# Designs tried in a protein design run: peptides against a protein of PDB entry 4CIC. Part 58

Target 1, 148 residues: chain A of PDB entry 4CIC
Amino acid sequence: KVSTKGHYGVQAMFDLAQHFGEGPVSLKSIAERQGLSEPYLEQLIAVLRKAGLVKSVRGAQGGYILAREPRDIKVGDIIRVLEGPIAPVESVSQDDPEHSLKFDFSVTKSVWEKVKKSIEEVLDSITLADMLKDAEEAQMAQGYMYYI
Target 2, 147 residues: chain B of PDB entry 4CIC
Amino acid sequence: KVSTKGHYGVQAMFDLAQHFGEGPVSLKSIAERQGLSEPYLEQLIAVLRKAGLVKSVRGAQGGYILAREPRDIKVGDIIRVLEGPIAPVESVSQDDPEHSLKFDFSVTKSVWEKVKKSIEEVLDSITLADMLKDAEEAQMAQGYMYY

## One batch from the design tools (peptide; made by RFdiffusion4, then SolubleMPNN)

Design b2_p14_8_s2 (from b2_p14_8, 10 letters changed)
Fold by OpenDDE base, seed 5:
Structure b2_p14_8_s2 (fold): chain B 148 residues (1-148), chain C 147 residues (1-147), chain A 14 residues (1-14)
Amino acid sequence: as target 1 above (148 residues)
Amino acid sequence: as target 2 above (147 residues)
Amino acid sequence: PMKEDIITLPERER
């Protein structure tokens, strides 16, 4: 499962993508639209800013903007920044050095590596621009269903 | 991440696959080979048995066996039994009923559904027989590197 | 009991 942190991080980045080109968005407005706690969002945005995915704009109309175009930000980039490397299994502490010598060709490890690769491929195939397009298509489809 | 429960469950099922056709295997022997706590393995095996993936054999040579051939057990089947449906995101408590009316076309939800589908496809494409084959190939490859 | 859901992304231990 994507952690709550990853989930809310993608929501916040998607909100910024929807407002891309309109200027800085306040954390308060993002929190209200996305149903997020403002203090929690502050922590997420701080990490995303440090990673260079978001920029802070200072001034009377201050807030946050995407640091790149929506097409240049993958969902995988957001997840890696917030959660680190996509690990398919919780690392059982490799701390037992004595079992280090067995070529633990853990066939089970190869299964989890295949899962990891698949998740990475999916998350790296989806950009914020793809998400914007999907939102537009869904809004259009809803609009057409109300007119029929 | 697959939970520790899912991970150890797949290890235990793979151990039983390696001994398939040799008769019942004791939980103690599985725990020793796989580096698992015996009490923890008892809980896992109880769930797997209830789901019909493992059978208990009673008697002096009692223990556990796979309920099906290794080719008929997917990794996805083991994970679904131990952890339930593959959920891509922890369910944020749907407990706020008032937001129920908005067609929350959460574009974000569709992203997680794509991730879920991809994981399910991978886990459903791998059987215990595939894992046995991979183990044999790796053992052969190690044997050839020593020459 | 929070059902340990299958694919948890690692919580960064602080």
Scores: peptide ipSAE 0.022, ipTM 0.795, DockQ to the pose 0.465; fails the geometry check
Fold by OpenDDE base, seed 1:
Structure b2_p14_8_s2 (fold): chain B 148 residues (1-148), chain C 147 residues (1-147), chain A 14 residues (1-14)
Amino acid sequence: as target 1 above (148 residues)
Amino acid sequence: as target 2 above (147 residues)
Amino acid sequence: PMKEDIITLPERER
């Protein structure tokens, strides 16, 4: 499971992508559109800003913008910033390395590494620009269903 | 993250696969080899048995065996039994569906569905027989490094 | 240490 933090972080970044080029958006407006609590969003945005994915703009129309174009931000970048490295398994504290056959741990570890790699490949293959395109296509498809 | 339950479940099932055809293995022996607590393993085995992945054997040499051949048990089968459906995202309780643009939720959901599908494909592509083969290959590779 | 819980399966609250 992607954590709630990762999930909401991708939602917030996608909202910023939808408004890219329109100027800064307020956290309040993002929170309202995405169904997020504003305090929680502030925490997410602080992390994303520190990582250089988001910029704060000061002024009467102050708020946040993407720090890069939507095509230059992968979903994997957002997840790594918010959650750290994609770990498919909790590191079981190998408390007693002496008694467990090191070999069995290697094979099971390889399964989880394959899962990790697959997740990374998927998340690194999806940009915010891809998500914008998918949104536009879905909106057009809904529009056509109303006209039939 | 695969839960500790899923992780240990795969380890226990792999141990049973390594001993497939040798007869029943005791939970104690599995616990010792895999570094698992016996009480925790009992809980895992109970679930796996109920799902028909493991059989209990009674007698002086009583214990557990795989209910199917290693080739007929996918890692995905073990994970689904122990953890349920592979869910890539915690179901955020959509408590207030009214105020969120349903559309944004659909696009983000599609990302997580792609991740889910990818995980399922990987886990369903790996059998206990594949894991046995990987173990044998790794053992041979280690043996060749000693010569 | 922030546990990298990318695939956190819901602990079934009992």
Scores: peptide ipSAE 0.023, ipTM 0.786, DockQ to the pose 0.136; fails the geometry check
Fold by OpenDDE base, seed 2:
Structure b2_p14_8_s2 (fold): chain B 148 residues (1-148), chain C 147 residues (1-147), chain A 14 residues (1-14)
Amino acid sequence: as target 1 above (148 residues)
Amino acid sequence: as target 2 above (147 residues)
Amino acid sequence: PMKEDIITLPERER
């Protein structure tokens, strides 16, 4: 599972993509639209800003914008910034050195590496621009269903 | 990430696959070979047995065997038994109804569904027989490096 | 900093 942090991070970045080219968006407005607490969103945006995915704009109409075009931001980029490298297995906490038999069972490791690679390929194949297109297509499909 | 439970479950099932056709294996011997605690392995094997992936053999040479051939057990089958359905996102606990804004953000849901499908396809493409073959190939490759 | 695990399999609600 993607963490709640990764999920909300993608949601917040997608909100910024929907407003790309319209100028800076306030954290309050993002929080209201995406159903996020403003303090939680502040923490997410701080990480995304430090990674260079988001820019802060100062002034009376200040807020946040995407630092790149939506086509130049992959879902995988957002997840890696928020969660770090995609790991297929939970790291057994190093705190029990005796039972951390590093049974580097090469075969089980290879299974998890295949899973990791597959997830990375999917997340790196989806941009914020692809998500915008999917949203537009979904809205058109819903609009056509109301006229039938 | 696959949970520790899923990881150790696959490891224990793979040990049983390596001994498939040799008769029943004791939990003690599996625990020793796989670096697992015997009590933890007992819990895993109980779940796998209830799901019909493993059989218990009674007697002086009793223990456990695979209930099916290694080719008929997918990694995905083991994970589903131990962890349940592969979910791409953690369910926000329903306990806070006010902040469970079911923002069924259809687009973000579709991203996670693509991830889920990809994981399922990988795990369902790998059998215990494939893992046995990979282990044999790795042993042969190591054997050739020592000469 | 605890590396937050990207893919958590559903913890069985006890």
Scores: peptide ipSAE 0.022, ipTM 0.791, DockQ to the pose 0.131; fails the geometry check
Fold by OpenDDE base, seed 3:
Structure b2_p14_8_s2 (fold): chain B 148 residues (1-148), chain C 147 residues (1-147), chain A 14 residues (1-14)
Amino acid sequence: as target 1 above (148 residues)
Amino acid sequence: as target 2 above (147 residues)
Amino acid sequence: PMKEDIITLPERER
């Protein structure tokens, strides 16, 4: 599962993509539209900004913008920034030294590596521009359902 | 990430696959070979048995066997039994009513559904027989490195 | 019963 952090991060970045070219968006407005707590969004935005995916604009009409075009930001880039490398298996907590699972079974490791690779390929194949297009298509489909 | 439960479950099922046709294997022997606690393995085996992936054999040389041939058990079947349906996003706990993630964004949901489908396709493409073959090939490759 | 999600990305331990 993508963590809540990854999910909200993608959601916040998608909101910024929807407003790309319209100028800076306030954190408050993103939080309201996306149903996120503003304090939590501040933490996400700080990480995304540090990674160079988001820029802060100062001033009375200040806020945040995407640092790159939506087509140049993969979902995989957002996830890697927020969560780090996609790990296919939960790390057994270091705290039980006796159960240092020697993941010595090369075969089981290979299964999880295949899963990891598959997830990475999917997330790296989807850009924020692809998500924008999908949203437009979905909105058109809903609009047509109301007119029929 | 596959949960620890899913990982250990696949590992235990793979151990049973390696001994398929040799008779019942004791939980103790599986636990020792796979580096698992015996009590934890008992819980895993109970679930796998209830799902009909493993059979218990009673007697002095009793233990567990695969209920089906290794080729008829997918890794995806093991994971679904132990963890349920592959969910691409953590369900925000029902306990915070204020942060009911209205997953109202159809678009973000579609991303996670694509991830889910991809994982399911991978896990359903791998059988315990495929894992056995990969292990044999790896062991042969190691054997050839020593010559 | 927490429906354990098959793919948990590592919580960054703080």
Scores: peptide ipSAE 0.022, ipTM 0.792, DockQ to the pose 0.465; fails the geometry check

Design b2_p14_8_s3 (from b2_p14_8, 10 letters changed)
Fold by OpenDDE base, seed 5:
Structure b2_p14_8_s3 (fold): chain B 148 residues (1-148), chain C 147 residues (1-147), chain A 14 residues (1-14)
Amino acid sequence: as target 1 above (148 residues)
Amino acid sequence: as target 2 above (147 residues)
Amino acid sequence: PMKEDIITLPEEER
């Protein structure tokens, strides 16, 4: 499951992608457009900035921009930064070192690894540029439906 | 993420698959083999039984059996019973009826729907019979490494 | 707090 943190992180990054090339966007503006609390968004942006996905611009027209082009940022990159490695199951902390010797060939573990791999492949196949294209296509399709 | 409930549910169902055709297995026996608390397993088995994935057998040799052959039970079936629909994102309760009209083409929603579909496809492609086969292959491979 | 029904992968307890 993508956490609320991952979801809102992708939403905030997508907002920055929509404004890519227009200059810095204020956190307040992103929060208002995306329906996020400003304090929560500040925490998300701080993590994304530290990971080098977002840049802070200082000055009277200060705010945030994408650190890379939308095509160079995968959804998987955003999720990994905010949530860490995509874990399909909570790692049952194998804290019990003594059961270390049983090749716990957990056939169940292999199922979850397949799920993990599938999620990673999907999230790594989608860029912010792909999301921008999908948004444009949807807007065009809506525009055509109003003209019929 | 598969919840602990989904994870342990698959583990318990796999234990029953390993004993399929041998007769009823006690909850205590499953709990001991799978490292589960018996009270927790009772709750899981109750849900799985209600969904028709497991049968209860009464008597001196009573316990539980799979309700179907291992090949006829997908991992996805177990997860859907225990966790409900595989939701990639918690549904933001659109309790606000007034914003109903905007085609909230959330491009973000489409991303999560793709993730959901991918998870469902994987979990629906794996049966308990596939898991049994994988276990057998792994046991054989371990046996060959010791020679 | 918008409870989104995300398939939450269990958090690794640190």
Scores: peptide ipSAE 0.024, ipTM 0.795, DockQ to the pose 0.207; fails the geometry check
Fold by OpenDDE base, seed 1:
Structure b2_p14_8_s3 (fold): chain B 148 residues (1-148), chain C 147 residues (1-147), chain A 14 residues (1-14)
Amino acid sequence: as target 1 above (148 residues)
Amino acid sequence: as target 2 above (147 residues)
Amino acid sequence: PMKEDIITLPEEER
C-alpha cells in the first residue's frame, strides 16, 4: 500500500497541476478540494517545497504553485520526495548474519527487487500532465453520458 | 514494502520448494535455515496449510510439504494467501465523501490501480520453480568464480 | 484484523 502521505501528496500535487498557470493556490483551497486537513497539507507542502517541486508565493494572492510544469513532474518524483526510495521489503534486520543461508536471501531479495523496479517504472511513466489528461478524458466521458 | 509476513512466507515456501520430493520437512529445520522463529513460522504455515499451499505429514518423519509442485505455486498466490488482495493504497477512510471532489479521487485511484496491476503481474509471473532455477544459476555462477 | 498492506511506504520516522 502507498502510505497516506504518498497518496495525499499526489492528490495535493495534482490539485496544483489543475491550477497551473492560474497563479498561487491557497493551502485552504487545496485542503477543501482534496478533503485534507490543512495542518497535514502544510507538512506535505513543506517537504515538497524543500525538494523543489512546489514554490511558495507571497502576497495578498499568496499560496503555492508547482515549481515545474506538470509534464516535468513524475508521480515517482513525488513519492520519492515524500517516502524516500521505494523499498520493496522492510529491511529485515540482518541481526543474525551467521545462520541465514546467504543464498536463500539473495533469491528472495531478487523477487522484491523485481517488484520494486516494476513499481518505479509505473510511477516514473506517469506525469502530472498525464493525470490532467486522464481527468479531462474522464470529464468528457461523463459529459457524454449525461447527453445520451 | 512487502510486509514481514509476506517476506517470511515466501522464504518458508521457497525452503519447502528446495526440499520438494525429499519428503516432509520439520518446522524447526525451516526456521533454522531461514532465520525465522519457530512460533512465527507455525503461524505462517497454519495459514498456508489452510489455503491448500502446504500439507502436513504425520509420523516420525513428520513435517510439511508443498501441496502442489513448485511450478504450480506463484509468489502472488503466497502473498494473496498471507496478505489478502494486493492493495496499492491504504483505504483512506472515505469518511467525508461530501467534500472530496469525486473526480480527483478517480484519477489518483487510477494511478494506484496501475501500480497494483504491475505488482500483481510481477508476482504472478514468478513461480517457486523460477526461484529454484534462479538459485541453481546463482550457485553455478559462484562455483565458476572459485575455479 | 487490519489487512496488512503488502507495500507499506515507510512511515516517517519522527
Scores: peptide ipSAE 0.024, ipTM 0.790, DockQ to the pose 0.484; fails the geometry check
Fold by OpenDDE base, seed 2:
Structure b2_p14_8_s3 (fold): chain B 148 residues (1-148), chain C 147 residues (1-147), chain A 14 residues (1-14)
Amino acid sequence: as target 1 above (148 residues)
Amino acid sequence: as target 2 above (147 residues)
Amino acid sequence: PMKEDIITLPEEER
């Protein structure tokens, strides 16, 4: 499962993509639109900024912008920045050395590697530009349903 | 991520697949071969038995067997029994109604549904029989490196 | 060292 952090990180990045080219947006405005607490969003944005996916703009009309075009940011890039590399299985806590099931059962490991690869392929196939297009198509479809 | 429970459940089911047709195996023997605690394995086997993936055999040579042939058990079947439906995102706990992220942001939801579908397709494409074949091929490859 | 924790299953709430 994608963590809550990954989920909200993708939402915040998508909000920035919707406003791309319109100038910097405040954290407050993102938090209000996405239903996030401002302090939580500040933590997410700090990580995304450090990774070079977001830029901070200073001044009276300051805020945040995407550091790249929406087409150049994959969902997989956002997830890797927030959560690290995609792991198919939870790492058994290193703290019990006796139950370090280093059973390198190569066959079971290969199953999880196939799952990992599949997730990576999906997340790397979706850009913020693809998400913008999907949102536009969904709005058009809703608009047509209200005219019937 | 597949939980530790799902991971060890697949290992235990694979051990039973390796002994399929040889009769019942004891929990102790599975635990020893798979590096599991016997009490933990007992909990896993209880769930798998209730779901009809494993059968208990009683007697002096009693133990557990697969309830179906290895070809008729998908990895996805084992995971669904142990963890429930594959969910791509952690469900935010229902208990905070104010932060019920009911933001049905249909677009973000669609991303996670694509991930879910991809995981399901992979796990449903792999049977215990496929895992047995992969193990045999790996043993043959190792055997050729030692000669 | 960022740990590779992308797929998290729900922890059993105690």
Scores: peptide ipSAE 0.026, ipTM 0.792, DockQ to the pose 0.130; fails the geometry check
Fold by OpenDDE base, seed 3:
Structure b2_p14_8_s3 (fold): chain B 148 residues (1-148), chain C 147 residues (1-147), chain A 14 residues (1-14)
Amino acid sequence: as target 1 above (148 residues)
Amino acid sequence: as target 2 above (147 residues)
Amino acid sequence: PMKEDIITLPEEER
């Protein structure tokens, strides 16, 4: 699963991409536009900043900017920063230590590895620039529906 | 994430596939081979049986069998039965009703839909027969490493 | 309301 953390992280990064080149955006404004709590967004932004995906700008018009161009940030990069390696199955190991999966059946593991690889390929094929383009196309399509 | 339920369900179904044509297998024997608790396996098998993927055989040598040939059961079929539709994102909507994601941004949703589709394509491309073949190939490869 | 569940793989034990 992409966690709520990953989902919100992608939304926040996409908001910053939409404002790329316009200067720093306040956390409050991102939170309001994306329907996120400001405290939760602060935690996400702290992680993203530490990973070098976001920069903090200080001053009266301070806030956050993307640290790289939207084309140089993959959705997969955001997810890896927020969630770590994309894992296709929840590790059973933590909740029931007595039922250590003795038989990590190589075959079942291979199924999940194929799923992992597929997810990684998709997320690494999508940049924030691709998302911006998709948003523009969707907005144009909506605009045309109102004029017809 | 494939839940633990989905993972164990695929393991249990794969065990039944390995014994397909040999007759009914006891839940105890599946649980022992797959490292599952018998009570947990009973719950999984009940769901799989209700979905028509597994049949119960009654009698002294009773147990469970696959309801269809291994080639006619996709991994995706097992996952859909146990977990429902493959969802790429945890729905935020249930735990915090006040923070209803007002902006279901069509663009972010599209990213997750692409992930969903990719997962579905992978899981629907793998049958229990494919898994059996992979296991045989792996066992042969191990056998050749010991000689 | 069906929780849309995402598939997650077990972490490799380091």
Scores: peptide ipSAE 0.025, ipTM 0.795, DockQ to the pose 0.243; fails the geometry check

Design b2_p14_8_s4 (from b2_p14_8, 10 letters changed)
Fold by OpenDDE base, seed 5:
Structure b2_p14_8_s4 (fold): chain B 148 residues (1-148), chain C 147 residues (1-147), chain A 14 residues (1-14)
Amino acid sequence: as target 1 above (148 residues)
Amino acid sequence: as target 2 above (147 residues)
Amino acid sequence: PSPEDILTLPEKER
């Protein structure tokens, strides 16, 4: 399950991608379009800004923009910024010394490493530009269904 | 992140695969080898048994066995039994009517569906027999490093 | 409850 943080982070970044080149977008407008609380969005945007995926624009028409073109931002980049490294297994808290996972069988670990790699490959294969294209194709398909 | 339940479930099933054909294994012996609490393992085994992946053997030499050959049990089968369907996104509780996810953008959903499919493909490509083979190869490689 | 990760590990209730 993608965390709510990752999910909403991708939505917010996709909203900024849809407005790329149109100037700065207010947090309020993103929150309204994406169905996010403004305070929650502020936290997400702060992390994304610190990671250099988003820029803040100051002034009367201030807001946020993508720091890079949509083609140069992978979904994997967004997820890694918000959630950190995709861990296939939750770190069994090493802190219970008695439940030393003595036999962290290298074999079971290898299964989860394969899963991790597969997730990373998928998320790194999808850019915000790919998402924009998919949205356009979906809109065109809907438009054609209304004309038939 | 694979749940602790999924992780330990795969470990317990792999232990049973290593002893496949040797007869029933006690929960205590599995718990000791896998570093699991016996009560936690009892819960896992109960679910796996109900799903028909494990059989209980009664008697003085009672315990558990795999219900199928290791080649016929995928890691994906174990995970689906223990965790249910791999959901790419948490079900945002539909119960907050005000946070109507109005624009559950079909596009963002499609990203998570691609991730789900990829995970399922990986987990369904790995059997307990593949894990046994990998363990044997790893043991051989370690044996050669000591010589 | 922390939003559950892609494969949700149940957080151990403390």
Scores: peptide ipSAE 0.081, ipTM 0.789, DockQ to the pose 0.180; fails the geometry check
Fold by OpenDDE base, seed 3:
Structure b2_p14_8_s4 (fold): chain B 148 residues (1-148), chain C 147 residues (1-147), chain A 14 residues (1-14)
Amino acid sequence: as target 1 above (148 residues)
Amino acid sequence: as target 2 above (147 residues)
Amino acid sequence: PSPEDILTLPEKER
């Protein structure tokens, strides 16, 4: 499972992508639209800002914007910032050097490395711009279903 | 991340695959070879047995065997038995029907569904027989490096 | 652990 942190981080970044070019968005408005608590969103935004994915704008119309265009932000970039490297298995601490377990561990490790690579490939293949396009297509499809 | 349960479940099933055709293996011997606690392994084996992936053999040489050939057991089958359906995201309970959030949630959901599908494809592409072959190839490669 | 735990990246314990 992508952690709740990764999930909500992608949602918050997607909200900022939907408003890209419209100016700064308040954390309150993002929280309301994404069903997030403001305090939790503040923590996410702080991490994303520190990583250079988001910028803060000061002033009466202050808030946050994407630091880069939606096409230049992969879902994988967001996940790596929030969760760190995509790891398929918890590192069971190889703390016991004495057990002959090294070989069996290598084969099972290779399975999880394949899973990791697959996840990375998927997440790195999806940009915020791709998500925006998918949202627009879905909205058009829903609009057509109400008119038929 | 594959849970520790999934990880150790695959290890235990792989150990049983390595001994496939040699007769029943004791939980103690699997636990020792895989660095698992016996009580934890008992829980894993109980689930795997109930799902029909493992059989118990009774008697003085009692233990466990694979219920099917290694080629007929996918890693994905083991994970589904131990962890259930591969789910990419916790279902954030759509309990609040009133918020206009449904659409944004659909796009983010689609990302995670793509991740899920990719994981399923990988795990369903690997059998215990494939893992056995990879182990044999790795052992041969190590053997050739020492000579 | 639910199937959903499979995709949880390790929280680095601080």
Scores: peptide ipSAE 0.087, ipTM 0.787, DockQ to the pose 0.457; fails the geometry check
Fold by OpenDDE base, seed 1:
Structure b2_p14_8_s4 (fold): chain B 148 residues (1-148), chain C 147 residues (1-147), chain A 14 residues (1-14)
Amino acid sequence: as target 1 above (148 residues)
Amino acid sequence: as target 2 above (147 residues)
Amino acid sequence: PSPEDILTLPEKER
């Protein structure tokens, strides 16, 4: 289960990707379209902006844009910014000196490292452009089902 | 990050796998070897027992054993018992009727479903027997570095 | 510190 922060962060970034090239989008409009609270979205966008994934545009039509093209932003990049490194397990304190505990810890740790690596590979294989394409394909498929 | 429950559950099941064939192991001995509180381990073992992954043995040398061979227990089986279905995200309530929200939700959901599937595949590919083998290989590798 | 669930459910913001 991805954290709420990661989930909503990807959702907000995807909204910005859908509007990429149309100019700056207001936080209000993103919040309305994505079913997010505007204050929560402000916090997410602040983090994403600080990480250089989004830019703020000033003016009467001010708002936010993606800082890079959708193809240049991986889902993994968004998650790493919002959640930090995809750590499989917090380091259980290695402080127990007995050799047996260290060994058992190493094997169980390796399981979680395999899980981590797999998650990273998946999230790094998906860009916002891939998500846009999936959205277009889904919309086309729905359009065809209404004509049958 | 796997939950504390999943992490310690796998650790406890791995301890039982290391002692498989030696007879019943006391919760106290598992707790001591794995750095777990005995009361917490009792709760984990109760769930694992109810799911049929472990058995309780009664008597003076009573305790717990794996209910199946280590090769027949996947890490994924342990996690599903302790954490439930590996759900990628809790269902954000689909209750917003606007078509755009449903669409955006579907695409983002598909990302998390891909992550879920990947996690399931990894955890279902690892048995307690694989973990035992990895432990033996690591112990041998350490033994060779000291000579 | 509870090991953070990789699989943390989005808590419903109340």
Scores: peptide ipSAE 0.094, ipTM 0.782, DockQ to the pose 0.215; fails the geometry check
Fold by OpenDDE base, seed 2:
Structure b2_p14_8_s4 (fold): chain B 148 residues (1-148), chain C 147 residues (1-147), chain A 14 residues (1-14)
Amino acid sequence: as target 1 above (148 residues)
Amino acid sequence: as target 2 above (147 residues)
Amino acid sequence: PSPEDILTLPEKER
């Protein structure tokens, strides 16, 4: 399960991608469009800004913009910034130092590593530009359904 | 992250696979080998038994066995039993009936559906028999490094 | 920081 933080972070970044090139957007406008609380969005944007995915613009028409083009931001980049490394299973670091030397060739560990790799491959294959394209295609498909 | 429940469930099922054909194993012996608490393992085994993945054998040499051959049990089957359907994202069923009609063609939903599908494909591609084979290959590789 | 369950769905914020 992608955390709520990852989910809303991707939504906020996608909103910024939809307005890319139109200038800075206010947190209020993002919060209203995405159904997020403004205080929660402020926390997310602070993390994304610190990671260099978002820029703050100051002034009367101030707000936030993507720091890079939508094609240069993967969903995986957003998730790694918000959630850290995609860990397949919690390393139960049982601090039992004596069990340290067993090559825990846990066949189970290899299963979870395969799952991790698969998730990373999917999230790294999707950019904000791909999401923009998918949104356009869906709007076109809906437009065609109203004409029938 | 696979939940602790899913992780330990796969470990317990793998232990039963390693002893498949040797007869029933006690919960105590599984708990000792897998580093699990016996009460926690009892809860896991109860769920797995109810789902028909494990059988209980009664008697002095009683315990548990796999209900099917290791090749007929996918990791995905174990996870679905313990965790339910691999839900990609909670359907925020916001019961707001007025927002009901927006085709929440959330492009974000499609991303999470792709992630879900990928996880399902991986977990459904791995059987307990595949895990047994991987364990044998690893033991052989370790044996060659000590010589 | 507890390793966040990547595969656990966010609980419904009520």
Scores: peptide ipSAE 0.071, ipTM 0.786, DockQ to the pose 0.176; fails the geometry check

